# Ledger of designs, part 27: peptides against a protein of PDB entry 2L2L

Target 1, 42 residues: chain A of PDB entry 2L2L
Amino acid sequence: SPEERERMIKQLKEELRLEEAKLVLLKKLRQSQIQKEATAQK

## One batch from the design tools (peptide; made by RFdiffusion4, then SolubleMPNN)

Design b2_p21_1_s1 (from b2_p21_1, 8 letters changed)
Fold by OpenDDE base, seed 3:
Order: structure tokens, then C-alpha cells, then sequence
Structure b2_p21_1_s1 (fold): chain B 42 residues (1-42), chain A 21 residues (1-21)
């Protein structure tokens, strides 16, 4: 039903928010690794 | 690896977005 779909979409949006937050953290970790490698070569 | 985990997460996010549309 349209109401069931709306409930599922709300759950998927919350999951999406959590996964996007995780992605930001992993990208920051990657950037920190690259910066450490670039400073170790100097 | 960290790059593989990022790639897998980006694919998961894309699939979630397609389900919300």
C-alpha cells in the first residue's frame, strides 16, 4: 500500500543518513592516511 | 582495504537512493 511504502521510505532515509555519515568518516580517515604518507616522504 | 570499504559503501548508498525514488 502507499502507506506501507511511505513507512519503508522513512526507514530507508534513516539508514541512508547513517551510511552517508559513515562515508564522511571513512573519507576523512583516507585523507589523514594520504597526508601522513605525504609528510613522511619529506 | 579502506578504499574497498569506501567503494562498497558508495554502492550501498546508490542502491538506497534508488529505493527511495
Amino acid sequence: as target 1 above (42 residues)
Amino acid sequence: SLDEEIEQLEKKIELLKKKIE
Scores: peptide ipSAE 0.644, ipTM 0.907, DockQ to the pose 0.726
Fold by OpenDDE base, seed 5:
Structure b2_p21_1_s1 (fold): chain B 42 residues (1-42), chain A 21 residues (1-21)
Amino acid sequence: as target 1 above (42 residues)
Amino acid sequence: SLDEEIEQLEKKIELLKKKIE
């Protein structure tokens, strides 16, 4: 039903937000690794 | 690697967005 689809979309949006937050964290972690490597070479 | 995990996560996010459309 349209109502069931709306509930599923809400769940998918919640999952999307969690994965986007994880992506931001991983990108920050990667940046930190690059910075550590760059500072260790100096 | 982190780069591989980021790439896989970006693909997952793209698929989620397509399901929400």
Scores: peptide ipSAE 0.643, ipTM 0.908, DockQ to the pose 0.783
Fold by OpenDDE base, seed 2:
Structure b2_p21_1_s1 (fold): chain B 42 residues (1-42), chain A 21 residues (1-21)
Amino acid sequence: as target 1 above (42 residues)
Amino acid sequence: SLDEEIEQLEKKIELLKKKIE
């Protein structure tokens, strides 16, 4: 039904929000690793 | 690796977006 589809879309949007937040944290961790490697070579 | 985990997560996010559209 349209109402079941709307409920599923709301759940997918919440999952998307959580995965995007995780991606931001992993990218910050990666950037911190690169910066530590670059400073250790100086 | 962290780079592999980021790539897998980006693919998962793309799949979620396609399911919402």
Scores: peptide ipSAE 0.643, ipTM 0.907, DockQ to the pose 0.731
Fold by OpenDDE base, seed 1:
Structure b2_p21_1_s1 (fold): chain B 42 residues (1-42), chain A 21 residues (1-21)
Amino acid sequence: as target 1 above (42 residues)
Amino acid sequence: SLDEEIEQLEKKIELLKKKIE
């Protein structure tokens, strides 16, 4: 059904939003690790 | 590793985008 497909797309968009938010956090964590290592070597 | 987790997450996001399209 078109309505079932729309519900599935909404669920996939919500999952996508959560995974993109997680990706941003992991990239910030990586940046923080690199920055700490770079400051510890000075 | 953190880099491996980022890479796997980027692949998952790409797959989700293709399913929504």
Scores: peptide ipSAE 0.643, ipTM 0.907, DockQ to the pose 0.775

Design b2_p21_1_s2 (from b2_p21_1, 7 letters changed)
Fold by OpenDDE base, seed 5:
Structure b2_p21_1_s2 (fold): chain B 42 residues (1-42), chain A 21 residues (1-21)
Amino acid sequence: as target 1 above (42 residues)
Amino acid sequence: SLEEEIEQLEKKIELLKEKIK
């Protein structure tokens, strides 16, 4: 039903929010690794 | 690797967005 789909969409949006937050953290970790390597070579 | 995990996560996010669309 449309109501069931709306409930499923709300659940998917919450999952999306969590995965996007994880992606931000992993990208920050990647940047930190690059910066550590760049500073160790100086 | 970290880069592989980022790539897989970006793919997962894309699939979630398509399910919501």
Scores: peptide ipSAE 0.636, ipTM 0.908, DockQ to the pose 0.757
Fold by OpenDDE base, seed 3:
Order: structure tokens, then C-alpha cells, then sequence
Structure b2_p21_1_s2 (fold): chain B 42 residues (1-42), chain A 21 residues (1-21)
């Protein structure tokens, strides 16, 4: 039903928010690793 | 690896977005 779909979409949106937050943290970790390597070459 | 985890997470996010449409 449309109401069941709306409830499922709300759950998927919360999961999406958590996974996007994790992605931001992993990308920051990647950036920190690249910067550390670039400074070690100087 | 970190790159593999990022790639897998990006794919998961894409699939979630398609389910929300």
C-alpha cells in the first residue's frame, strides 16, 4: 500500500543518512592518509 | 582496503537512493 511504502521510505532515508555520514568520515580518513604521505616526501 | 570500503559504500548509497525514488 502507499502507506506501507511511505513507512519503508522513511526507514531507507534514515539508513541513507547514516551511510552518507560514514562515507564522509572515510573520505576524511583518505584525505588524511594522502596528506601524511605528501608531508613524508618533504 | 579503505578505497574498496568507500567504493562499496558509494554503491550501497546509490541503491538506497534508487529505492527511495
Amino acid sequence: as target 1 above (42 residues)
Amino acid sequence: SLEEEIEQLEKKIELLKEKIK
Scores: peptide ipSAE 0.637, ipTM 0.908, DockQ to the pose 0.729
Fold by OpenDDE base, seed 4:
Structure b2_p21_1_s2 (fold): chain B 42 residues (1-42), chain A 21 residues (1-21)
Amino acid sequence: as target 1 above (42 residues)
Amino acid sequence: SLEEEIEQLEKKIELLKEKIK
């Protein structure tokens, strides 16, 4: 039903929000690792 | 690895976006 689809979309949007937030954190961790390696080689 | 985890997460995000579309 349209109402079931709307509920499923709301759940998928919440999952998407959480996974995008996790991706931002992992990318920051990657950046920190690269910066640490670059500073250790100088 | 961190790169593998990022790659898998990017794929998961793409699949979620396509399901919402």
Scores: peptide ipSAE 0.637, ipTM 0.908, DockQ to the pose 0.732
Fold by OpenDDE base, seed 2:
Structure b2_p21_1_s2 (fold): chain B 42 residues (1-42), chain A 21 residues (1-21)
Amino acid sequence: as target 1 above (42 residues)
Amino acid sequence: SLEEEIEQLEKKIELLKEKIK
């Protein structure tokens, strides 16, 4: 039903928000690792 | 690895976006 689809979309949007937040953290971790390696080679 | 985890997460996010359309 349209109401069931709307509920599922709301759940998917919440999951998407959490996964996008995790992606930001992993990308920051990646940048920190690159920066640490670049400074250790100097 | 961190790169594999990022790649898998990017694919998951793409799939979620397609389901929301």
Scores: peptide ipSAE 0.637, ipTM 0.908, DockQ to the pose 0.743

Design b2_p21_1_s3 (from b2_p21_1, 7 letters changed)
Fold by OpenDDE base, seed 2:
Formats: structure tokens, sequence, C-alpha cells
Structure b2_p21_1_s3 (fold): chain B 42 residues (1-42), chain A 21 residues (1-21)
């Protein structure tokens, strides 16, 4: 039903929010690793 | 690796967006 689909969409949007937040943190960690490597080569 | 985890997460996010659309 349309109501069941809307409930599923809400659940998927919550999962998406959590995964996008995780991605931001992992990208910050990646940047920190790159910066450490760049400073170690100087 | 961290890069592999980022790549897998980006694919998961893509799939989620396709399901929501």
Amino acid sequence: as target 1 above (42 residues)
Amino acid sequence: SLEEEIEQLEEKIKLLKEQIA
C-alpha cells in the first residue's frame, strides 16, 4: 500500500542519514592519514 | 582498507538513494 511504502521510505531515509554521517567521518580520517604521510615525507 | 570501506559505503548510499527515489 502507499502507507506501507511511505513507512519503508522513512526507514530507508534514516539508514541513509546514518551511512552519510559515517562517510563524512571516514573521509575526515582519510584526509588525516594523507596529511600525516605528506608531513612525514618532508 | 579505509579506502575500500569508503568505496563500499558510497555504493551502499547509491543503492539507498535508488530505493528512496
Scores: peptide ipSAE 0.648, ipTM 0.909, DockQ to the pose 0.689
Fold by OpenDDE base, seed 1:
Structure b2_p21_1_s3 (fold): chain B 42 residues (1-42), chain A 21 residues (1-21)
Amino acid sequence: as target 1 above (42 residues)
Amino acid sequence: SLEEEIEQLEEKIKLLKEQIA
């Protein structure tokens, strides 16, 4: 039903929020690793 | 690896957005 779909969408939106936050963290970690490699090569 | 985990997560996010649309 449309109501069942809306409940599922609400859950998917919460999961999406968490995964996007994780992605931001991993990208920051990647940047930190790149910076460490760049400083170690000097 | 970190890059593989980022790639997998980006794909997961894409699939979530497709399910919400």
Scores: peptide ipSAE 0.649, ipTM 0.910, DockQ to the pose 0.723
Fold by OpenDDE base, seed 3:
Structure b2_p21_1_s3 (fold): chain B 42 residues (1-42), chain A 21 residues (1-21)
Amino acid sequence: as target 1 above (42 residues)
Amino acid sequence: SLEEEIEQLEEKIKLLKEQIA
């Protein structure tokens, strides 16, 4: 039903929020590793 | 690896967005 779909979408949006936050963290970690390597090579 | 985990997470996020849309 439309109401069941709305409830499911709300749950999926919460999961999406958590996974996007994790992605931001991992990308920051990647960038930090790149910057450390770039500074060590100077 | 970190890059493999990023790639897997980007795919998971894509699939979640497709379900929400």
Scores: peptide ipSAE 0.649, ipTM 0.910, DockQ to the pose 0.712
Fold by OpenDDE base, seed 5:
Structure b2_p21_1_s3 (fold): chain B 42 residues (1-42), chain A 21 residues (1-21)
Amino acid sequence: as target 1 above (42 residues)
Amino acid sequence: SLEEEIEQLEEKIKLLKEQIA
């Protein structure tokens, strides 16, 4: 039903927000690794 | 690796957005 689809979309949006937050964290971790390697080479 | 996990997560996010559309 349309109502069921809307509930599913809401759940997918929640999952999307969680995965986007994880992506931000992993990208920050990647940047931190790059910075540490760059400082260790000095 | 971290880069592989980022790539996989970006693909997952893409698929989620396609499902929401």
Scores: peptide ipSAE 0.648, ipTM 0.910, DockQ to the pose 0.764

Design b2_p21_1_s4 (from b2_p21_1, 7 letters changed)
Fold by OpenDDE base, seed 2:
Structure b2_p21_1_s4 (fold): chain B 42 residues (1-42), chain A 21 residues (1-21)
Amino acid sequence: as target 1 above (42 residues)
Amino acid sequence: SLDEEIEQLEEKIKLLKEKIE
């Protein structure tokens, strides 16, 4: 039903929000690793 | 690796967006 689809879309949007937040944290961790490697070579 | 985990997460996010649209 349209109402079941709307409930599923709301759940998918919440999952998307959590995964996007995780991606931001992993990218910050990756950038911190690159910066540590670049400073250790100086 | 961290790079592999980022790539897998980016693909998961893409698939979630395709299901929402």
Scores: peptide ipSAE 0.643, ipTM 0.907, DockQ to the pose 0.730
Fold by OpenDDE base, seed 3:
Structure b2_p21_1_s4 (fold): chain B 42 residues (1-42), chain A 21 residues (1-21)
Amino acid sequence: as target 1 above (42 residues)
Amino acid sequence: SLDEEIEQLEEKIKLLKEKIE
């Protein structure tokens, strides 16, 4: 039903928010690794 | 690897967005 779909969409939006936050953290970790490698080569 | 985990997460996010639309 449309009401069941709306409830599922609300759950998917909360999951999406958590996964996007995780992605930001992983990208920051990757950037920190690249910067450490670039400083170790100097 | 960290790059593989980022790639898998980007694909998961894409699939979540497609389900929300």
Scores: peptide ipSAE 0.643, ipTM 0.907, DockQ to the pose 0.720
Fold by OpenDDE base, seed 1:
Structure b2_p21_1_s4 (fold): chain B 42 residues (1-42), chain A 21 residues (1-21)
Amino acid sequence: as target 1 above (42 residues)
Amino acid sequence: SLDEEIEQLEEKIKLLKEKIE
């Protein structure tokens, strides 16, 4: 059904939003690790 | 590793986008 497909797309968009938010956090964590290593070598 | 987890997550996000289109 078109309505079932729309519900599935809404669920996939919510999952996508959560995974994109996780990706931003992991990239910030990586940047923080690199910055700590770069400051510890000075 | 953190880099491997980022790469896996980027691939998962790509596959989710392809399913939504």
Scores: peptide ipSAE 0.643, ipTM 0.907, DockQ to the pose 0.775
Fold by OpenDDE base, seed 4:
Structure b2_p21_1_s4 (fold): chain B 42 residues (1-42), chain A 21 residues (1-21)
Amino acid sequence: as target 1 above (42 residues)
Amino acid sequence: SLDEEIEQLEEKIKLLKEKIE
């Protein structure tokens, strides 16, 4: 039903929000690792 | 690895967006 689809879309949007927040964190962690390696070689 | 986890997460996000659109 349209109402069922709307509920599923709301759940998918919340999951998407959480996964995007995790992606930002992992990218920051990666950047921190690269910076640590670059500073240890100088 | 961290790079593999980022790649897998980027693909998961892509698939979620395709389901919402």
Scores: peptide ipSAE 0.644, ipTM 0.907, DockQ to the pose 0.744

Design b2_p21_5_s1 (from b2_p21_5, 7 letters changed)
Fold by OpenDDE base, seed 4:
Structure b2_p21_5_s1 (fold): chain B 42 residues (1-42), chain A 21 residues (1-21)
Amino acid sequence: as target 1 above (42 residues)
Amino acid sequence: IKELEKKVKELKEKIKELEKE
């Protein structure tokens, strides 16, 4: 059904938003670790 | 991080396939 496809698209967009937010957080944490190591070596 | 980047890519492709039908 077209309505079932729209519901599936909405669910996949919600999952995508959550995984993108998690990816941004992990990239920021990794950058903070690299910066702490770079400041501890100076 | 690489596993999440893969999952994000797979979700984007699935959404793009469903939006073209």
Scores: peptide ipSAE 0.562, ipTM 0.882, DockQ to the pose 0.794
Fold by OpenDDE base, seed 3:
Structure b2_p21_5_s1 (fold): chain B 42 residues (1-42), chain A 21 residues (1-21)
Amino acid sequence: as target 1 above (42 residues)
Amino acid sequence: IKELEKKVKELKEKIKELEKE
């Protein structure tokens, strides 16, 4: 039903926001590690 | 990171499919 699809879309959007937030954090952590290594070599 | 990027892509594709019906 349209109402079941709407509930599924809301659940998938919530999961997407959590996984996107985790991805942003991991990318920032990796970039911070690279920057610390590059500054320790100077 | 690559596995998580794949999961994010698959979620976006599923949402886009359900929004067309």
Scores: peptide ipSAE 0.563, ipTM 0.882, DockQ to the pose 0.820
Fold by OpenDDE base, seed 5:
Structure b2_p21_5_s1 (fold): chain B 42 residues (1-42), chain A 21 residues (1-21)
Amino acid sequence: as target 1 above (42 residues)
Amino acid sequence: IKELEKKVKELKEKIKELEKE
């Protein structure tokens, strides 16, 4: 039904936001590790 | 990170398919 489709879209959008937020965090953590290694070698 | 980028892409594709009537 259109209502079931709308519920599925809302759930997938919520999951997308969580996974995007996790991706941003992991990219920031990786960058912070690289920066710490680069500063420890100076 | 690559696996998560793939998952984010797949979610965007599924949403786009369901938003088409």
Scores: peptide ipSAE 0.562, ipTM 0.882, DockQ to the pose 0.830
Fold by OpenDDE base, seed 1:
Structure b2_p21_5_s1 (fold): chain B 42 residues (1-42), chain A 21 residues (1-21)
Amino acid sequence: as target 1 above (42 residues)
Amino acid sequence: IKELEKKVKELKEKIKELEKE
């Protein structure tokens, strides 16, 4: 039904937001590691 | 990170297909 599809879209959007937030965090952590290594070599 | 980038892409594709019906 259209209502079941809307519920499924809402669930997939929620999962997407959680995985996007995790991806942003891991990219920031990786960038912080690169910056620490670059400062330790100076 | 590459695995999560793939998962995020697949979720976006699934959402777009369901929004077209």
Scores: peptide ipSAE 0.562, ipTM 0.882, DockQ to the pose 0.822

Design b2_p21_5_s3 (from b2_p21_5 with E2K Q4E I11L E13A E16K)
Fold by OpenDDE base, seed 4:
Structure b2_p21_5_s3 (fold): chain B 42 residues (1-42), chain A 21 residues (1-21)
Amino acid sequence: as target 1 above (42 residues)
Amino acid sequence: IKEEEEKVEELKAKIKELEEE
């Protein structure tokens, strides 16, 4: 049904938003780890 | 990070397939 597809698209867009936010956090944590290691070696 | 990048691209692909129908 077109209404079922619209509900599925809304759910997948919500999941995508959560996974994109998680990916941004993981990238920031990795950058913070690299910066801490680089400052501990100076 | 790679597994989360793959999951983001899989979700984008599924959304695109459902929007083209």
Scores: peptide ipSAE 0.593, ipTM 0.889, DockQ to the pose 0.856
Fold by OpenDDE base, seed 1:
Structure b2_p21_5_s3 (fold): chain B 42 residues (1-42), chain A 21 residues (1-21)
Amino acid sequence: as target 1 above (42 residues)
Amino acid sequence: IKEEEEKVEELKAKIKELEEE
């Protein structure tokens, strides 16, 4: 039904927000690791 | 990161398909 589809869209949008936030954290963690390695080699 | 980027794009695709019906 249209109401079931709207509920599924809302759930997928919530999951998307969580995965986007996780992706931002992983990118920051990678950058911090690279910077730590670059400072340890000096 | 690549696996997480693939999950984000899969979720966007599923949302788009359901919004076009």
Scores: peptide ipSAE 0.594, ipTM 0.889, DockQ to the pose 0.853
Fold by OpenDDE base, seed 2:
Structure b2_p21_5_s3 (fold): chain B 42 residues (1-42), chain A 21 residues (1-21)
Amino acid sequence: as target 1 above (42 residues)
Amino acid sequence: IKEEEEKVEELKAKIKELEEE
């Protein structure tokens, strides 16, 4: 039904927000690791 | 990071398919 589809879209949009937030965190952590390694080699 | 990028793009694709119906 249209109402079931709207509920599914809402659930997928919430999952997308969580995974996008996780991806941003992982990118920041990776950049911090690279910077830490680059400072330890100086 | 690649696995999470793929998961984000899969979710975007599923949302787009459901919004076009």
Scores: peptide ipSAE 0.594, ipTM 0.890, DockQ to the pose 0.843
Fold by OpenDDE base, seed 5:
Structure b2_p21_5_s3 (fold): chain B 42 residues (1-42), chain A 21 residues (1-21)
Amino acid sequence: as target 1 above (42 residues)
Amino acid sequence: IKEEEEKVEELKAKIKELEEE
């Protein structure tokens, strides 16, 4: 049904939003780790 | 990070396929 497809699109868009937010967090965490290692070597 | 980037692109592809139907 077109209504079932629209519900599935909405679910996938919410999952995409969560995974994009997780990707941003992982990138920030990696940057923070590199900065901590660079400061510990000084 | 790479696995998460791949998952994001897979979700975008699935959404695009369903929006074109």
Scores: peptide ipSAE 0.593, ipTM 0.890, DockQ to the pose 0.868

## One batch from the design tools (peptide; made by RFdiffusion4, then SolubleMPNN)

Design b2_p22_1_s1 (from b2_p22_1, 7 letters changed)
Fold by OpenDDE base, seed 1:
Structure b2_p22_1_s1 (fold): chain B 42 residues (1-42), chain A 22 residues (1-22)
Amino acid sequence: as target 1 above (42 residues)
Amino acid sequence: DLEKEIEQLEEKVKLLKEKIEE
């Protein structure tokens, strides 16, 4: 049903936003690790 | 391993986008 598909798309969009927010956090953590390693070598 | 977790999450985000557009 088009209505069922719209509900599934809304759920997928909510999951996508959560996973994108997690991805941004992990990329910031990666950057912080690289910076710590670069400062420990000086 | 943070890099592997990022790669897995990037693939998950890609698959979610594909499912939304199909």
Scores: peptide ipSAE 0.617, ipTM 0.894, DockQ to the pose 0.767
Fold by OpenDDE base, seed 2:
Structure b2_p22_1_s1 (fold): chain B 42 residues (1-42), chain A 22 residues (1-22)
Amino acid sequence: as target 1 above (42 residues)
Amino acid sequence: DLEKEIEQLEEKVKLLKEKIEE
């Protein structure tokens, strides 16, 4: 039904927001590792 | 492995976007 589809899409959008937030944190962690390596070589 | 976890998460985000557009 259209209502069932709308509920599934709302759940997928919630999961997407959580995974995108995790991806931002992991990319920040990656950048912090690169910067620590660059400072340890000085 | 952080890079492998990022790649897996980028693929999961892609698949979620595709399912939302269907």
Scores: peptide ipSAE 0.617, ipTM 0.895, DockQ to the pose 0.762
Fold by OpenDDE base, seed 3:
Structure b2_p22_1_s1 (fold): chain B 42 residues (1-42), chain A 22 residues (1-22)
Amino acid sequence: as target 1 above (42 residues)
Amino acid sequence: DLEKEIEQLEEKVKLLKEKIEE
């Protein structure tokens, strides 16, 4: 039903926001690791 | 492995976006 589809889309958008927030955190962690390695080699 | 976890999460984000537009 259209109402079931709308509820499912809302749940998928909530999950998407959580996974995008996690992805931003992991990318910041990756950048911090690369910077630490680059400073330890100097 | 952090890079592998990022790649898996990027694919999950892509699949969620596709399902929202279907």
Scores: peptide ipSAE 0.617, ipTM 0.895, DockQ to the pose 0.764
Fold by OpenDDE base, seed 5:
Structure b2_p22_1_s1 (fold): chain B 42 residues (1-42), chain A 22 residues (1-22)
Amino acid sequence: as target 1 above (42 residues)
Amino acid sequence: DLEKEIEQLEEKVKLLKEKIEE
């Protein structure tokens, strides 16, 4: 039903929000590792 | 491996977006 589809979309959007937040954190961690390596080589 | 975890998560985010647009 349209109402069931709307509930599934709301669940998928919440999962998407959590995974995007994790992805932003991991990308910041990657950048911090690269910066630490670049400063340790100077 | 942080790079592999990022790649896997980027693919998961892509698949979630595709399912939301269906």
Scores: peptide ipSAE 0.618, ipTM 0.895, DockQ to the pose 0.766

Design b2_p22_6_s4 (from b2_p22_6, 12 letters changed)
Fold by OpenDDE base, seed 2:
Structure b2_p22_6_s4 (fold): chain B 42 residues (1-42), chain A 22 residues (1-22)
Amino acid sequence: as target 1 above (42 residues)
Amino acid sequence: SKIEEEIKKLEAKIKLLKEKIA
């Protein structure tokens, strides 16, 4: 039903926000690893 | 890279979530 879909969408949006926040963190960690490897090769 | 694999997995999950919301 439309009401069921609305409830599911709200839950999916919450999950999406959490996963996007995790992605930002992982990308920062990736950058830190790249920088660490670049400095180790000097 | 473990982090890169996790990023790719997460990007795929995010894509799927967006498709379900749209």
Scores: peptide ipSAE 0.630, ipTM 0.905, DockQ to the pose 0.729
Fold by OpenDDE base, seed 3:
Structure b2_p22_6_s4 (fold): chain B 42 residues (1-42), chain A 22 residues (1-22)
Amino acid sequence: as target 1 above (42 residues)
Amino acid sequence: SKIEEEIKKLEAKIKLLKEKIA
């Protein structure tokens, strides 16, 4: 039903929020690694 | 690298979640 789907969507949105936050952290870690490698080349 | 693999895996998961929400 539409109501069931709406409840599921709310749960999926919370999961999405958590995974996107994790992605931001991983990208920052990647950036830090790239910068560290670039400075090691100097 | 391991971090690039984890990023790629996570991006795929995020894509799937967005498809379910849409």
Scores: peptide ipSAE 0.628, ipTM 0.904, DockQ to the pose 0.683
Fold by OpenDDE base, seed 1:
Structure b2_p22_6_s4 (fold): chain B 42 residues (1-42), chain A 22 residues (1-22)
Amino acid sequence: as target 1 above (42 residues)
Amino acid sequence: SKIEEEIKKLEAKIKLLKEKIA
């Protein structure tokens, strides 16, 4: 039903926000890793 | 790298979540 879908969407949106926050962190870690590798090669 | 692999997994998961929400 539309109501059931709405409840599921709310749950999925919460999960999405958590995963997007994790993605931001991983991208920062990736950037730090790239910079570390770049400085180690010079 | 492990970080890049985890990023790719996460991007795929996020894509799937967005498809379910849309």
Scores: peptide ipSAE 0.630, ipTM 0.904, DockQ to the pose 0.692
Fold by OpenDDE base, seed 4:
Structure b2_p22_6_s4 (fold): chain B 42 residues (1-42), chain A 22 residues (1-22)
Amino acid sequence: as target 1 above (42 residues)
Amino acid sequence: SKIEEEIKKLEAKIKLLKEKIA
């Protein structure tokens, strides 16, 4: 039903926000690792 | 890199979630 789809979409949006937040954190950690390696090679 | 592998896996999951919402 449309109502069922709406509540499922709400749940998927919440999951999406959590995964996007995790992705931002991991990308920052990746950046930090690359910067640390680049500094160690200089 | 383990973190790069986790990023790739997460990006794929995010793509799938967006497709379900669209």
Scores: peptide ipSAE 0.630, ipTM 0.905, DockQ to the pose 0.670

Design b2_p22_8_s4 (from b2_p22_8, 10 letters changed)
Fold by OpenDDE base, seed 3:
Structure b2_p22_8_s4 (fold): chain B 42 residues (1-42), chain A 22 residues (1-22)
Amino acid sequence: as target 1 above (42 residues)
Amino acid sequence: MEEIEQLEEKVKLLKEKIKELE
């Protein structure tokens, strides 16, 4: 149904936003870890 | 290291699936 497809698109767009937010957080955490290790070796 | 790459692939798959349904 067109209505079922629209509900599925809304759910997938919500999941996409959550996973993109998690990806941004993990990339920032990884960068912070690398910077802390590089400063602890000096 | 694998969690970011797995999440990038999941984000790609979600975008493709949305585009197929639109």
Scores: peptide ipSAE 0.603, ipTM 0.891, DockQ to the pose 0.805
Fold by OpenDDE base, seed 2:
Structure b2_p22_8_s4 (fold): chain B 42 residues (1-42), chain A 22 residues (1-22)
Amino acid sequence: as target 1 above (42 residues)
Amino acid sequence: MEEIEQLEEKVKLLKEKIKELE
């Protein structure tokens, strides 16, 4: 039904926001690790 | 590295599914 599709879109948009937030965090953590290793070798 | 690539693919698949339902 149109109402089921709307509920499914809302759920998928919520999951998308959570995964995008996790992806941003992991990319920042990876960048911080690379910077710490580069500063510990100097 | 693998977890970032897996999340990038998951984000892509979620965007595709949303676009198919809209």
Scores: peptide ipSAE 0.603, ipTM 0.892, DockQ to the pose 0.818
Fold by OpenDDE base, seed 1:
Structure b2_p22_8_s4 (fold): chain B 42 residues (1-42), chain A 22 residues (1-22)
Amino acid sequence: as target 1 above (42 residues)
Amino acid sequence: MEEIEQLEEKVKLLKEKIKELE
């Protein structure tokens, strides 16, 4: 059904938003770790 | 490192599924 497809799209878009937010956080944490290691070697 | 790569793949697959349903 078109209504079932629209519900599936809404659920997938919600999951996508959560996973993208997690990915941004993990990338920032990784960058902070690399910067801390680079400053500890000076 | 592995968790970021797995999450990038998951994000890619979600975008593909959304595009197939639109």
Scores: peptide ipSAE 0.603, ipTM 0.891, DockQ to the pose 0.797
Fold by OpenDDE base, seed 4:
Structure b2_p22_8_s4 (fold): chain B 42 residues (1-42), chain A 22 residues (1-22)
Amino acid sequence: as target 1 above (42 residues)
Amino acid sequence: MEEIEQLEEKVKLLKEKIKELE
């Protein structure tokens, strides 16, 4: 039904938001690790 | 490296599924 489709879209958008937030965090952590290693080698 | 790449693919697949259902 149209209502079931709308519920599924809302659930997928919520999951997408959580996974995008996790991706941003992991990218920041990786960048911070690379920067710390590059500064410890000086 | 693998966890970021896997998560990028998961985010892509979620966007595709949303687009198919809109």
Scores: peptide ipSAE 0.603, ipTM 0.891, DockQ to the pose 0.843

